# Designs tried in a protein design run: peptides against a protein of PDB entry 4IGA. Part 1

All scores and structures are predictions.

Target 1, 116 residues: chain A of PDB entry 4IGA
Amino acid sequence: KRVLIVDDAAFMRMMLKDIITKAGYEVAGEATNGREAVEKYKELKPDIVTMDITMPEMNGIDAIKEIMKIDPNAKIIVCSAMGQQAMVIEAIKAGAKDFIVKPFQPSRVVEALNKV
Below, numbering starts at 1 at the first letter of every chain, in headers, positions and changes, except where a header shows other numbers.
Peptide ipSAE is a variant of ipSAE made for these designs: the mean of its two directions, with the distance scale d0 fixed at 1.0 Angstrom where the peptide's residues are scored. Compare it only between designs on the same protein; published cut-offs may not carry over.
A fold fails the geometry check if it doesn't show the stated peptide or something in it is severely misdrawn.

## One batch from the design tools (peptide; made by RFdiffusion4, then SolubleMPNN)

Design b1_p9_3_s3
Fold by OpenDDE base, seed 2:
Structure b1_p9_3_s3 (fold): chain B 116 residues (1-116), chain A 9 residues (1-9)
Amino acid sequence: as target 1 above (116 residues)
Amino acid sequence: SVLDFVRFA
């Protein structure tokens, strides 16, 4: 399966790329904000998306909503430092399949990838 | 389900 990685932090994208590839998944591409995420989703048609929340241009919640408009079956895993219950609820309402709180263990990401 | 992955304080 192919994964689109969305995070404004280059280090975080690098970390996720390492985890994803070591787990046997392919990285479809990367996006640095919510607007790019929507554009890359249309372009790459990934099987799974890892989505940050706090980003410039467009935040992750809005990006999830836009992606769900174009593909209601999108498989989106949120990865965010914003682990408050209110944010988790908003992400799930928007369409996210899982929510991983930063900092995370690699096994947590792999588990999410395998289950969505 | 949200209950499967949500962590509560």
Scores: peptide ipSAE 0.030, ipTM 0.626, DockQ to the pose 0.315
Fold by OpenDDE base, seed 3:
Structure b1_p9_3_s3 (fold): chain B 116 residues (1-116), chain A 9 residues (1-9)
Amino acid sequence: as target 1 above (116 residues)
Amino acid sequence: SVLDFVRFA
Protein backbone atom coordinates (compact mmCIF):
# COMPACT_ATOMS: atom_id res chain seq x y z
CA LYS B 1 0.00 0.00 0.00
CA ARG B 2 1.07 3.55 -0.78
CA VAL B 3 1.08 6.31 1.85
CA LEU B 4 0.93 10.08 1.43
CA ILE B 5 2.73 11.82 4.31
CA VAL B 6 1.42 15.25 5.28
CA ASP B 7 3.30 17.37 7.84
CA ASP B 8 4.85 20.83 7.76
CA ALA B 9 7.86 19.60 9.75
CA ALA B 10 10.58 18.06 7.61
CA PHE B 11 11.93 16.01 10.50
CA MET B 12 8.50 14.56 11.20
CA ARG B 13 8.04 13.61 7.55
CA MET B 14 11.42 11.93 7.64
CA MET B 15 10.55 10.04 10.80
CA LEU B 16 7.21 8.87 9.41
CA LYS B 17 8.83 7.87 6.14
CA ASP B 18 11.28 5.67 8.03
CA ILE B 19 8.54 4.01 10.05
CA ILE B 20 6.25 3.53 7.05
CA THR B 21 8.90 2.01 4.81
CA LYS B 22 10.28 -0.28 7.51
CA ALA B 23 6.75 -1.55 8.04
CA GLY B 24 6.58 -2.63 4.39
CA TYR B 25 4.57 0.26 2.99
CA GLU B 26 5.53 2.52 0.12
CA VAL B 27 5.66 6.31 0.38
CA ALA B 28 3.57 7.74 -2.45
CA GLY B 29 4.67 11.28 -1.73
CA GLU B 30 4.83 14.13 0.76
CA ALA B 31 2.93 17.35 1.42
CA THR B 32 3.83 20.25 3.70
CA ASN B 33 0.37 21.79 4.20
CA GLY B 34 -3.30 21.00 3.72
CA ARG B 35 -3.56 22.54 0.28
CA GLU B 36 -0.65 20.47 -0.97
CA ALA B 37 -2.20 17.42 0.66
CA VAL B 38 -5.41 17.82 -1.34
CA GLU B 39 -3.48 18.37 -4.56
CA LYS B 40 -1.22 15.39 -3.95
CA TYR B 41 -4.17 13.18 -3.09
CA LYS B 42 -5.76 13.96 -6.45
CA GLU B 43 -2.49 13.36 -8.24
CA LEU B 44 -1.20 10.28 -6.47
CA LYS B 45 -4.38 8.56 -5.31
CA PRO B 46 -2.63 7.04 -2.29
CA ASP B 47 -4.10 4.18 -0.30
CA ILE B 48 -3.46 5.86 3.05
CA VAL B 49 -2.76 9.40 4.27
CA THR B 50 -0.96 10.43 7.45
CA MET B 51 -2.21 13.90 8.31
CA ASP B 52 -0.80 16.57 10.61
CA ILE B 53 -3.25 19.13 11.99
CA THR B 54 -1.35 22.34 12.66
CA MET B 55 -0.10 23.52 9.28
CA PRO B 56 0.04 26.82 7.38
CA GLU B 57 -2.18 27.61 4.38
CA MET B 58 -4.68 24.87 5.24
CA ASN B 59 -4.89 22.88 8.47
CA GLY B 60 -5.33 19.14 8.67
CA ILE B 61 -9.00 19.18 9.57
CA ASP B 62 -9.89 21.18 6.48
CA ALA B 63 -7.64 18.97 4.38
CA ILE B 64 -9.47 15.89 5.63
CA LYS B 65 -12.80 17.43 4.69
CA GLU B 66 -11.60 18.31 1.20
CA ILE B 67 -10.09 14.88 0.61
CA MET B 68 -13.31 13.23 1.75
CA LYS B 69 -15.18 15.25 -0.88
CA ILE B 70 -12.83 13.84 -3.49
CA ASP B 71 -12.84 10.31 -2.13
CA PRO B 72 -15.37 9.36 0.53
CA ASN B 73 -13.45 6.12 1.03
CA ALA B 74 -10.16 7.84 1.83
CA LYS B 75 -8.15 6.27 4.65
CA ILE B 76 -6.71 9.09 6.74
CA ILE B 77 -4.68 8.69 9.93
CA VAL B 78 -4.15 11.87 11.92
CA CYS B 79 -0.77 12.37 13.57
CA SER B 80 -0.75 15.42 15.82
CA ALA B 81 0.59 16.87 19.04
CA MET B 82 -2.90 18.29 19.59
CA GLY B 83 -4.37 15.23 21.23
CA GLN B 84 -7.14 16.99 23.13
CA GLN B 85 -10.47 15.20 23.13
CA ALA B 86 -12.12 18.02 21.22
CA MET B 87 -9.56 17.81 18.43
CA VAL B 88 -9.81 14.04 18.21
CA ILE B 89 -13.58 14.25 17.93
CA GLU B 90 -13.31 16.94 15.28
CA ALA B 91 -10.89 14.86 13.23
CA ILE B 92 -13.09 11.78 13.40
CA LYS B 93 -16.15 13.82 12.45
CA ALA B 94 -14.23 15.13 9.45
CA GLY B 95 -13.57 11.57 8.34
CA ALA B 96 -10.30 10.42 9.93
CA LYS B 97 -10.00 6.70 10.64
CA ASP B 98 -7.49 7.02 13.47
CA PHE B 99 -5.72 9.61 15.59
CA ILE B 100 -2.13 9.26 16.77
CA VAL B 101 -0.92 11.66 19.43
CA LYS B 102 2.62 13.01 19.29
CA PRO B 103 5.03 12.00 20.63
CA PHE B 104 4.34 8.51 19.38
CA GLN B 105 6.02 5.13 19.20
CA PRO B 106 6.69 3.54 15.82
CA SER B 107 4.50 0.58 16.76
CA ARG B 108 1.52 2.89 17.15
CA VAL B 109 1.91 4.12 13.58
CA VAL B 110 2.31 0.59 12.26
CA GLU B 111 -0.80 -0.49 14.13
CA ALA B 112 -2.80 2.32 12.55
CA LEU B 113 -1.50 1.56 9.06
CA ASN B 114 -2.46 -2.09 9.41
CA LYS B 115 -5.96 -1.38 10.68
CA VAL B 116 -7.35 1.29 8.36
CA SER A 1 4.59 21.88 12.96
CA VAL A 2 7.34 23.60 14.89
CA LEU A 3 5.56 22.53 18.05
CA ASP A 4 5.60 18.85 17.15
CA PHE A 5 7.06 16.43 19.64
CA VAL A 6 9.28 13.57 18.55
CA ARG A 7 9.90 10.20 20.14
CA PHE A 8 13.11 8.32 19.42
CA ALA A 9 13.40 4.55 19.35
Scores: peptide ipSAE 0.029, ipTM 0.614, DockQ to the pose 0.063
Fold by OpenDDE base, seed 5:
Structure b1_p9_3_s3 (fold): chain B 116 residues (1-116), chain A 9 residues (1-9)
Amino acid sequence: as target 1 above (116 residues)
Amino acid sequence: SVLDFVRFA
């Protein structure tokens, strides 16, 4: 399966890339904001998206909504420090399949990848 | 619950 990694933090993208690759998934590409995420989704048609919430240009919630318009079957895993109930509910309403709160254990990410 | 997968901060 191919994964699009979306996070404005280069270190976080690097970390997720390592986890994803070691878990046997392919990294389809990376995006640094929600607008780029939407464009990359259209371009790459990944199987799974890891989505940060707090990003410039377009936040992760809006990116989820836009991606779901493109592909209602999109498999989006949120990975965010913003683990408040309100944010989780918004992400789920937008279409997210899972929500991982930062900081996270690598195994949590792998489990999410395998389950969505 | 559908929210059981979530670990809230």
Scores: peptide ipSAE 0.032, ipTM 0.640, DockQ to the pose 0.479
Fold by OpenDDE base, seed 4:
Structure b1_p9_3_s3 (fold): chain B 116 residues (1-116), chain A 9 residues (1-9)
Amino acid sequence: as target 1 above (116 residues)
Amino acid sequence: SVLDFVRFA
């Protein structure tokens, strides 16, 4: 399966790319903000998206909503430092299939990839 | 529950 990685932090994208690749998944591409994420989703049609929340231009919640308009069956895993209950509920209501709080262990990401 | 997949420390 192919994964689109969305995060404004280059280090985080690099970390996720390493985890995803070592787990046997393919990286479809990367996006650095919510607007780019929506564009890349249309272009690449990935199987899975890892989505940060706090990003410039467009935040992750809005990006989830826009992607769900494009593909109601999108498989989106949130990866965010914003692990408050209110944010988790908001992400799930928007359509997220999982929510991983930063900092995380690689095994948690792999578990999410395997289950969505 | 909708939040069953979320783990909290």
Scores: peptide ipSAE 0.045, ipTM 0.667, DockQ to the pose 0.483

## One batch from the design tools (peptide; made by RFdiffusion4, then SolubleMPNN)

Design b1_p18_1_s2
Fold by OpenDDE base, seed 2:
Structure b1_p18_1_s2 (fold): chain B 116 residues (1-116), chain A 18 residues (1-18)
Amino acid sequence: as target 1 above (116 residues)
Amino acid sequence: DELEKKIEELLKKVEEQL
């Protein structure tokens, strides 16, 4: 399966790329904001998306909503430093399949990848 | 409903991680 990694932080994208690759998944591409994420989703047609929330241009919640309009079966895993209940609820209502709080253990990401 | 159960499940996971 191919994963689109969405995060404005280069370090975080690198970390996720390492985890995803070591878990046997392919990295389809990267995006640095929600607008780019939507564009890359259309272009790359990934199987899974890891989605940050706090990003410039377009935040992750809005990106989830737009991706779900394109593909109602999209498999989106949120990875965010914002672990508040309200944010989790909002992300799931938008269409996310999982929600991982930063900092996270690699095993948690792998579990999410395997379950979506 | 199903959505509410999913939210409850993920809230629990998030709370356990924090």
Scores: peptide ipSAE 0.484, ipTM 0.895, DockQ to the pose 0.900
Fold by OpenDDE base, seed 4:
Structure b1_p18_1_s2 (fold): chain B 116 residues (1-116), chain A 18 residues (1-18)
Amino acid sequence: as target 1 above (116 residues)
Amino acid sequence: DELEKKIEELLKKVEEQL
């Protein structure tokens, strides 16, 4: 399966790329903000998206909503430092399938990839 | 419903991770 990685932090994108590839998945591409995420989703039609929340231009919640308009069957895993209950609820209501709090164990990401 | 169940499940996972 092919994964689109969305995070404004280059370090985090690199970390996720390493985890994803070592787990046997392919990286479809990367996005650095929510607007770019929507554009890349349209272009690449990935099987899975890892989505940060706090990003410039467009935040992850809005990006989830826009991607769900494009593809109601989108498989989106949130990966965010913002682990507040309200944020988790908003992400799931927007259409996210999982929510991973930073900092995370690589095994948690792999579990999410395998289950969505 | 399924949505509330999913929210509860993920809130639990998040809480366990923190």
Scores: peptide ipSAE 0.474, ipTM 0.893, DockQ to the pose 0.861
Fold by OpenDDE base, seed 3:
Structure b1_p18_1_s2 (fold): chain B 116 residues (1-116), chain A 18 residues (1-18)
Amino acid sequence: as target 1 above (116 residues)
Amino acid sequence: DELEKKIEELLKKVEEQL
């Protein structure tokens, strides 16, 4: 399966890429903000998306909503430093399948990839 | 109901990690 990695931090994208590839998944591409995420989703048609929340241009919640309009079956895993209950609820209501708080264990990401 | 269950599951996982 192919994964689109969305995060404004280059280091975080690199870390996720390493975890994803080691787990046997392919990286479809990367996006640095929510607007790019929506564009890349249309272009690449990935099987899974890892989605940051706090990003410039367009935040992750809005990106989730836009991607769900494009593909109601999208498999989106949130990966965010914002672990507040309200944020988790908002992300899931928007259509996310999982929510991972930073900093995270690689095993948590792998579990999420395998379950969606 | 299904959505509420999913939210509760994820909230627990988040709490365990924090």
Scores: peptide ipSAE 0.486, ipTM 0.895, DockQ to the pose 0.848
Fold by OpenDDE base, seed 1:
Structure b1_p18_1_s2 (fold): chain B 116 residues (1-116), chain A 18 residues (1-18)
Amino acid sequence: as target 1 above (116 residues)
Amino acid sequence: DELEKKIEELLKKVEEQL
């Protein structure tokens, strides 16, 4: 399965790429903001998306909503430093399948990838 | 409601991680 990694932080994208590839998944591509995420989703048609929330241009919640308009069956895993209940609720209502708070263990990401 | 249950489950996971 192919994963689109969305995060404005290059370090975080690198970390997720390492986790994803070591878990036997392919990285379809990367996006650095929510607008780019939507564009890349259209272009790459990934099987799974890892989505940050706090990003410039377009935040992750709005990106989830736009991706869900494109593909109601999208498999989106949120990975965010913002672990407030309200944010979790908003992400799930928007269509996310999982929510992982930073900092996270690699195993948590792998479990999410395998489950969605 | 399945959505409500999903939210509840994920909130629990988040709480366990924090």
Scores: peptide ipSAE 0.496, ipTM 0.897, DockQ to the pose 0.823

Design b1_p18_1_s3
Fold by OpenDDE base, seed 3:
Structure b1_p18_1_s3 (fold): chain B 116 residues (1-116), chain A 18 residues (1-18)
Amino acid sequence: as target 1 above (116 residues)
Amino acid sequence: SELEKKIEEALKRVEEQL
């Protein structure tokens, strides 16, 4: 399966890329903000998306909503430092399948990839 | 509802990680 990685931090994208590839998945591409995420989803048609929340241009919640309009069956896993209950609720309501709080263990990401 | 269950599961998993 192919994964689109969305995060404004280059180091975080690199970390996720390592975890994803070691788990046997392919990286479809990367996006640095919510607007790019929507564009890349249209272009690449990935099987799974890892989504940051706090990003410039467009935040992750809005990106989830836009991607769900494009593909109601999209498989989106949130990876965010914002682990507040309100944010988790908002992400799930928007259509996210899972929510991973930063910092995380690689095994947590792998579990999420395997379950969506 | 199904949505309520999904929210509850996500909240529980986040709490476990913290």
Scores: peptide ipSAE 0.674, ipTM 0.939, DockQ to the pose 0.939
Fold by OpenDDE base, seed 1:
Structure b1_p18_1_s3 (fold): chain B 116 residues (1-116), chain A 18 residues (1-18)
Amino acid sequence: as target 1 above (116 residues)
Amino acid sequence: SELEKKIEEALKRVEEQL
């Protein structure tokens, strides 16, 4: 399966890329904000998306909503430092399949990838 | 509802991770 990694932090994208590839998944591409995420989703048609929330241009919640308009069957895993209940609720309502709070263990990400 | 259950599960999992 191919994964689109969305995070404004290069460090985090690198970390996720390492986890994803070691788990046997392919990295379809990367996006640095919500707008790019939507564009890349249309372009790459990934199987799974890892989505940050706090990003410039367009935040992760809005990106989830836009991607869900494009593909109601999108498999989106949120990875965010914002683990507040309100944010989790909002992400799931928007269409996210899982919510991983930062910092996380690699095994948690792998588990999420395997579940969706 | 199913959505409510999904939210509850997500909240629980996040809480466990924290």
Scores: peptide ipSAE 0.677, ipTM 0.940, DockQ to the pose 0.975
Fold by OpenDDE base, seed 2:
Structure b1_p18_1_s3 (fold): chain B 116 residues (1-116), chain A 18 residues (1-18)
Amino acid sequence: as target 1 above (116 residues)
Amino acid sequence: SELEKKIEEALKRVEEQL
């Protein structure tokens, strides 16, 4: 399966890329903000998306909503430092399948990838 | 509802990780 990695932090994208690759998944591409995420989703047609929340131009929640409009069956896993209940609720309501709080263990990401 | 159950599960998982 192919994964689109969305995060404004280069370090985080690198970390996720390593985890995803070692878990046997292919990295379809990367996006650094919500608008880019939506565009890349259309272009790459990934099987799974890892989505950050706090990003410039367009945040992750809005990106989830836009992607869900394009593909109601999209498999989106949120990876965010914002672990507040309100944010989790908002992400799931928007269509996210899972919510992972940073910092996270690689096994948590792999588990999420395998379950969506 | 189905959505409420998904939210509850996600919240529980996040709380366990924190």
Scores: peptide ipSAE 0.671, ipTM 0.939, DockQ to the pose 0.856
Fold by OpenDDE base, seed 4:
Parts: C-alpha cells; sequence; structure tokens
Structure b1_p18_1_s3 (fold): chain B 116 residues (1-116), chain A 18 residues (1-18)
C-alpha cells in the first residue's frame, strides 16, 4: 500500500517515512500543508494518508474534509501533538479513521497502518 | 450510532497513550 505523508515539519515527515518504509509500505509522496495534501491526494491517489493538524495554509481538519469530498473511502490517520478531546472528536467527525498523539511509538503508527 | 462508537474508540485510544 502507498502512503501520503502530510506534516509541516520536515523532521516529522522524515520520521514517518522511515517508520512507513520499514513496515513494508511505500511512500507515495509528501505534503507540507493542507492545501498541498489535497492536491497530492488528487494526483497520487494514495491508499493511506497520515495527517498532521496544525499546519499553515490549510489545517489538517479542513484537509480531511476536502479529501473526503474527493474520495469518501479515503483512509486517513491523524498524527498530532494536540491530544485534546475536542480535536479527536473533530478529526473523527471529519472522516479520520484513527488519531495518534505525538510523541508516539513507531509500533503505534504501524498498528494504525495495518488496521485502517 | 456508528459515529459515536468511532469517536469513543478514538478517545479511548488517545487516553491510553497519554
Amino acid sequence: as target 1 above (116 residues)
Amino acid sequence: SELEKKIEEALKRVEEQL
């Protein structure tokens, strides 16, 4: 399966890429904000998306909503430092399949990839 | 509902990690 990695932090994208690749998944591409995420989703048609929330241009919640309009069957895993209940609820309502709070163990990401 | 169950599971999982 191919994964689109969305995070405004280069270090986080690098970390996720390592985890995803070592787990046997392919990285379809990367996006640095919500607008780019939507564009890349349309272009690459990935199987799975890892989505940050706090990003410039367009936040992750809005990106989830836009991607779900493009593909109602999109598989989106949120990875965010904001573990607030309200944010979790918003992400799931928007269409996310899972919510991983930072900092996380690599095994948690792999578990999410395998289950979506 | 399905949505309520999904929210509940997500909240539970996050709480376990915190």
Scores: peptide ipSAE 0.671, ipTM 0.938, DockQ to the pose 0.925

## One batch from the design tools (peptide; made by RFdiffusion4, then SolubleMPNN)

Design b1_p22_1_s3
Fold by OpenDDE base, seed 5:
Structure b1_p22_1_s3 (fold): chain B 116 residues (1-116), chain A 22 residues (1-22)
Amino acid sequence: as target 1 above (116 residues)
Amino acid sequence: SMAREEAERALAAARAAAAAAA
């Protein structure tokens, strides 16, 4: 399966790339904001998306909503430092399948990838 | 961590609510 990694932090994208590839998944591509995420989703048609929330240009919640318009069956895993109840609820309502709080353990990401 | 536990509880609650509304 191919994963689109969305995060404004280069370090985080690198970390996720390592986790994803070691888990036997392929990295379809990367995006640094929500607008790029939507564009890359259209272009790459990934199987899974890892989505940050706090990003410039377009936040992750809005990106989820736009991706779900493109593909209602999109498999989106949120990875965010904002793990408050309200944010989790909002992400799930938007269409996310999972929500992982930063900082996270690699195993948590792998479990999410395997289950979505 | 407490933050992770809170998020997991919130996630479970959100999923349960979504399932109940389906």
Scores: peptide ipSAE 0.312, ipTM 0.805, DockQ to the pose 0.035
Fold by OpenDDE base, seed 1:
Structure b1_p22_1_s3 (fold): chain B 116 residues (1-116), chain A 22 residues (1-22)
Amino acid sequence: as target 1 above (116 residues)
Amino acid sequence: SMAREEAERALAAARAAAAAAA
């Protein structure tokens, strides 16, 4: 399966890329904000998206909503430092399949990838 | 961490609510 990595932090994208590839998945591409995420989703048609929430231009919640309009079957895993109950609820309501709080263990990401 | 545990509980609750609404 191919994964689109969305995060404004280069370090985080690098870390996720390492986890994803070691788990036997392919990295379809990267996005640095929600607007780019939507554009890349259309372009790359990934099987899975890892989505940050706090990003410039467009946040992850709005990106999830837009991606779900494009593909109601999209498989989106949120990876965020914002682990508040309200944020988790909002992400799931928007269409996310999982929510991983930063900092995370690689195994947690792998479990999410395998389950969605 | 406590933050992760809270998020996991919230996730479970949110998923249950979403499933019930579907």
Scores: peptide ipSAE 0.329, ipTM 0.817, DockQ to the pose 0.036
Fold by OpenDDE base, seed 2:
Structure b1_p22_1_s3 (fold): chain B 116 residues (1-116), chain A 22 residues (1-22)
Amino acid sequence: as target 1 above (116 residues)
Amino acid sequence: SMAREEAERALAAARAAAAAAA
């Protein structure tokens, strides 16, 4: 399966790329904000998306909503430092399948990838 | 951590709510 990695932090994208690759998944591509995420989703048609929330241009919640309009069956895993109750609820309501709080263990990401 | 525990509880609640609404 192919994964689109969305995060404004280059270091985080690198970390996720390592985890995803070691788990036997392919990295379809990367995006640095929500607008790019939507564009890359249409272009690459990934099987799974890892989505940050706090990003410039367009935040992750809005990106989830836009991707769900394009593909109601999209498999989106949120990876965010913002793990507040309200944010988790908002992400799930928007269409996310899972919510991982930063900092996370690699195994948590792998489990999410395998379950969506 | 407390942050992770909060997120896990919220995730469970959100999923339950979504399932009930579907």
Scores: peptide ipSAE 0.320, ipTM 0.812, DockQ to the pose 0.036
Fold by OpenDDE base, seed 4:
Structure b1_p22_1_s3 (fold): chain B 116 residues (1-116), chain A 22 residues (1-22)
Amino acid sequence: as target 1 above (116 residues)
Amino acid sequence: SMAREEAERALAAARAAAAAAA
């Protein structure tokens, strides 16, 4: 399966790329904000999206909503430092399948990838 | 981590609520 990695932090994208590839998944591409995430989703048609929340241009929640309009079957895993109850609920309501809190263990990401 | 525990609890609650609404 192909994964689109969305995070404004280059280091985080690199980390996720390493985890994803070592787990046997393919990286479809990267996005640095929510607007780019929506554009890349249309372009690349990934199987899975890892989605940060706090990003410039467009936040992850809005990106989830827009992607779900494009593809109601989108498989989106949120990966964010913002683990507040309200944020988790909002992400799930928007259509996210999982929510991973930063900092995370690689195994948590792999589990999410395998389950969505 | 308290943040992780809070998030996991919220995730479980959100999923349960979504399932109940379906």
Scores: peptide ipSAE 0.295, ipTM 0.793, DockQ to the pose 0.036

## One batch from the design tools (peptide; made by RFdiffusion4, then SolubleMPNN)

Design b1_p23_8_s3
Fold by OpenDDE base, seed 1:
Structure b1_p23_8_s3 (fold): chain B 116 residues (1-116), chain A 23 residues (1-23)
Amino acid sequence: as target 1 above (116 residues)
Amino acid sequence: SELEKKIEEALARVEEQLRENAL
């Protein structure tokens, strides 16, 4: 399966890329904000998306909503430092399949990838 | 509802991660 990694932090994208590839998944591409994420989703048609929330240009919640309009069957895993209940609820309502809080263990990401 | 169940499951998983991070 191919994964699109969305995060404005280069370090976080690098970390996720390492976890994803070690777990046997392919990285379809990367995006640095929500607008780019939507564009890359259209272009690459990945199987799974890891989605940050706090990003410039367009936040992750809005990106989830736009991707779900494109593909109602999209498999989106949120990875965010914002673990507040309200944010979790909002992400799931928008269409996310899972919500991972930063910092995370690699095993948590792998489990999410395997379950969606 | 199914949505409510998904929300509750996600909240539970997040709470577990937060507990682990606090250790």
Scores: peptide ipSAE 0.747, ipTM 0.949, DockQ to the pose 0.926
Fold by OpenDDE base, seed 4:
Structure b1_p23_8_s3 (fold): chain B 116 residues (1-116), chain A 23 residues (1-23)
Amino acid sequence: as target 1 above (116 residues)
Amino acid sequence: SELEKKIEEALARVEEQLRENAL
C-alpha cells in the first residue's frame, strides 16, 4: 500500500517515512500543509494518508474534510501533538479513521496502518 | 450511533497514549 505523509515539520515527515517504509509500505509522496495534501491526494491517489493537524495555509481538519469530498473512502490517520478531546472528536467527525498523539511509538503507527 | 462508537474508541486510544507519555 502507498502512503501520503502530511506534516509541516520536515523532521516528522522523515520519521514517519522511516517507520512506514520499514513496515513494508511505500511512500507515495509528502505534503507540508493541508492545501498541498489535497492536491497531492488528487494526483497520487494514495491508499493511506497520515495527517498532521497544526499546519500553515490549511490545517489538518480542513484537509481531511476536503479529501473526504474527493474520496469518501479515504483512509486517513491523524498524527498530532494536539490530543485534546475536542480535537479528537473533530477529527473523527471529519472522517479520520484513527488519531495518534505525538510523541508516539513506531508500533502505534504500524498498528494504525495495518488496521485501515 | 456508529459515529459515536468511533469517537469513543478514538478517545480511549488517545487517553491510553497520554497515560503512557506521562510515565
Scores: peptide ipSAE 0.744, ipTM 0.949, DockQ to the pose 0.876
Fold by OpenDDE base, seed 3:
Structure b1_p23_8_s3 (fold): chain B 116 residues (1-116), chain A 23 residues (1-23)
Amino acid sequence: as target 1 above (116 residues)
Amino acid sequence: SELEKKIEEALARVEEQLRENAL
């Protein structure tokens, strides 16, 4: 399966890329904000998306909503430092399949990838 | 509802991860 990695932090994208690759998944591409995420989703048609929330231009919640309009069957895993209940609820309502809090263990990401 | 269950599961998993991070 191919994964689109969305995060404004280069370090985080690299970290996720390593985890995803070692788990046997392929990295379809990367996006640094919500707008790019939507564009890349259309272009790459990934199987799974890892989505940050706090990003410039367009935040992750809005990106999830836009992607869900394009593909109601999109499989989006949120990965964010914001673990407040309100944020989790909002992400799930928007269409996210899972919510991972930063910092995280690689096993948590792998579990999410395998489950969605 | 289905949505309520999804929310409940997500919240539980987040809480579990937060506890792990606090250790």
Scores: peptide ipSAE 0.742, ipTM 0.948, DockQ to the pose 0.876
Fold by OpenDDE base, seed 2:
Structure b1_p23_8_s3 (fold): chain B 116 residues (1-116), chain A 23 residues (1-23)
Amino acid sequence: as target 1 above (116 residues)
Amino acid sequence: SELEKKIEEALARVEEQLRENAL
């Protein structure tokens, strides 16, 4: 399966790429903000998306909503430092399948990838 | 509802992860 990695932090994208590839998944591409995420989703048609929340241009929640308009069956895993209950609820309501809090163990990401 | 169940599950996993991070 192919994964689109969305995070404004280059370090985080790199970390996720390592975890994803070691787990046997392919990285379809990367996006640095929500607007780019939507565009890349249209272009790449990934199987799974890892989505940050706090990003410039467009935040992760709005990106989830837009991606769900494009593909109601999108598999989106949130990966964010914002672990507040309200944010988790909002992400799931928007269509996210899982919510991972930073910092995380690689096994948690793999678990999410395998479950969605 | 199904949505409420999904929310509850996500919240539980987040709380678990937060506990793990605190250890």
Scores: peptide ipSAE 0.747, ipTM 0.949, DockQ to the pose 0.924

Design b1_p23_8_s4
Fold by OpenDDE base, seed 3:
Structure b1_p23_8_s4 (fold): chain B 116 residues (1-116), chain A 23 residues (1-23)
Amino acid sequence: as target 1 above (116 residues)
Amino acid sequence: DELEKKIEEALKKVEEALRELAE
């Protein structure tokens, strides 16, 4: 399966790329903000998306909503430092399949990838 | 270990929240 990695932090994208590839998945591409994420989703048609929340231009919640409008079957895993219940609820209501709080263990990401 | 424990606790809370939303 192919994964689109969305995060404004280069180091986080690198970390996720490492985890994803070691787990046997392919990295379809990267995006640094919500607008780019939507564009890349349309372009690459990935199987899974890892989505940051706090990003410039367009935040992750809005990106999730836009992607879900394009593909109601999109598989989106949120990865965010904002682990508050309110944010989790908002992300799930927007269409996310899972929510991972930062910092995280690689195994948590792998589990999410396998289950979405 | 201490950091791992904190991470696990945070993840558990999030996972529990997701479970509640799914039910």
Scores: peptide ipSAE 0.420, ipTM 0.824, DockQ to the pose 0.053
Fold by OpenDDE base, seed 4:
Structure b1_p23_8_s4 (fold): chain B 116 residues (1-116), chain A 23 residues (1-23)
Amino acid sequence: as target 1 above (116 residues)
Amino acid sequence: DELEKKIEEALKKVEEALRELAE
């Protein structure tokens, strides 16, 4: 399966790319904000999306909503920092299939990928 | 290793609590 990685932090994208690749998944592409995520989803048609919440330009919640308009069956795993409880709740309500709290273990990411 | 496991368990509990709040 192909995964679109969305996070404004280059370090986080690199880490996720390593985890995803080692787990046997293919990285479809990367996005650095919510607007880019929506565009990349249309272009790449990935099987799974890892979605950061706190991003410039467009946050992850709005990105989830827009992607769900494009594909109601989108498989989105949200990744959020500890202090973003309210945003995590909104992400779930917006249609996220799972969510992971940062900092996370690689095994937790793999578990989420296998589950969705 | 033990500390890492404890942190992981704590984070899972946070995730579970957040999931319940979202329902």
Scores: peptide ipSAE 0.323, ipTM 0.792, DockQ to the pose 0.054
Fold by OpenDDE base, seed 1:
Structure b1_p23_8_s4 (fold): chain B 116 residues (1-116), chain A 23 residues (1-23)
Amino acid sequence: as target 1 above (116 residues)
Amino acid sequence: DELEKKIEEALKKVEEALRELAE
């Protein structure tokens, strides 16, 4: 399966890329904000998306909503430093399949990838 | 319903992760 990695932090994208690749998944591409994420989703048609929340241009919640309009069956895993209950609820209501808080263990990401 | 269950499960996982981080 192919994964689109969305995060404004280059280091975080690198970390996720390493985890995803070692787990046997293919990296479809990367996006640095929500607007780019929507564009890349249309272009690459990935199987799974890892989605940051706090990003410039467009935040992750809005990106989830836009991607769900494109593909109601999109498999989106949120990966965010903001682990507040309200944010988790908002992300799931928007269509996310899982929510991972930063910092995370690599195994948590792998489990999420395998379950969506 | 199904959505409520998904939210509950996500909240539980987040709570567990935060607890482990605090330990």
Scores: peptide ipSAE 0.474, ipTM 0.867, DockQ to the pose 0.969
Fold by OpenDDE base, seed 2:
Structure b1_p23_8_s4 (fold): chain B 116 residues (1-116), chain A 23 residues (1-23)
Amino acid sequence: as target 1 above (116 residues)
Amino acid sequence: DELEKKIEEALKKVEEALRELAE
């Protein structure tokens, strides 16, 4: 399966890329903000998306909503430092399949990838 | 409902992760 990695932090994208690749998944591409995420989703048609929340241009919640409009069956895993209950609830309501709080263990990401 | 269950599960996982970080 192919994964689109969305995060404004280059180091985080790199970290996720390593985890995703080692887990046997392919990285479809990367996006640095929500707007780019939506466009990349259309372009790359990934199987899974790892989505950050706090990003410029468009935040992750809005990106999730837009992607879900494009593909109601989108498999989006949120990966964010914002682990507040309200944010988790909002992400799930928006359509996210899982919510991983940073910092995380690689196994947590792999588990999420395998379950969505 | 189903959505509530999903939210609850997500919250549980996050809370667990945060607890582990605090330990």
Scores: peptide ipSAE 0.574, ipTM 0.900, DockQ to the pose 0.968

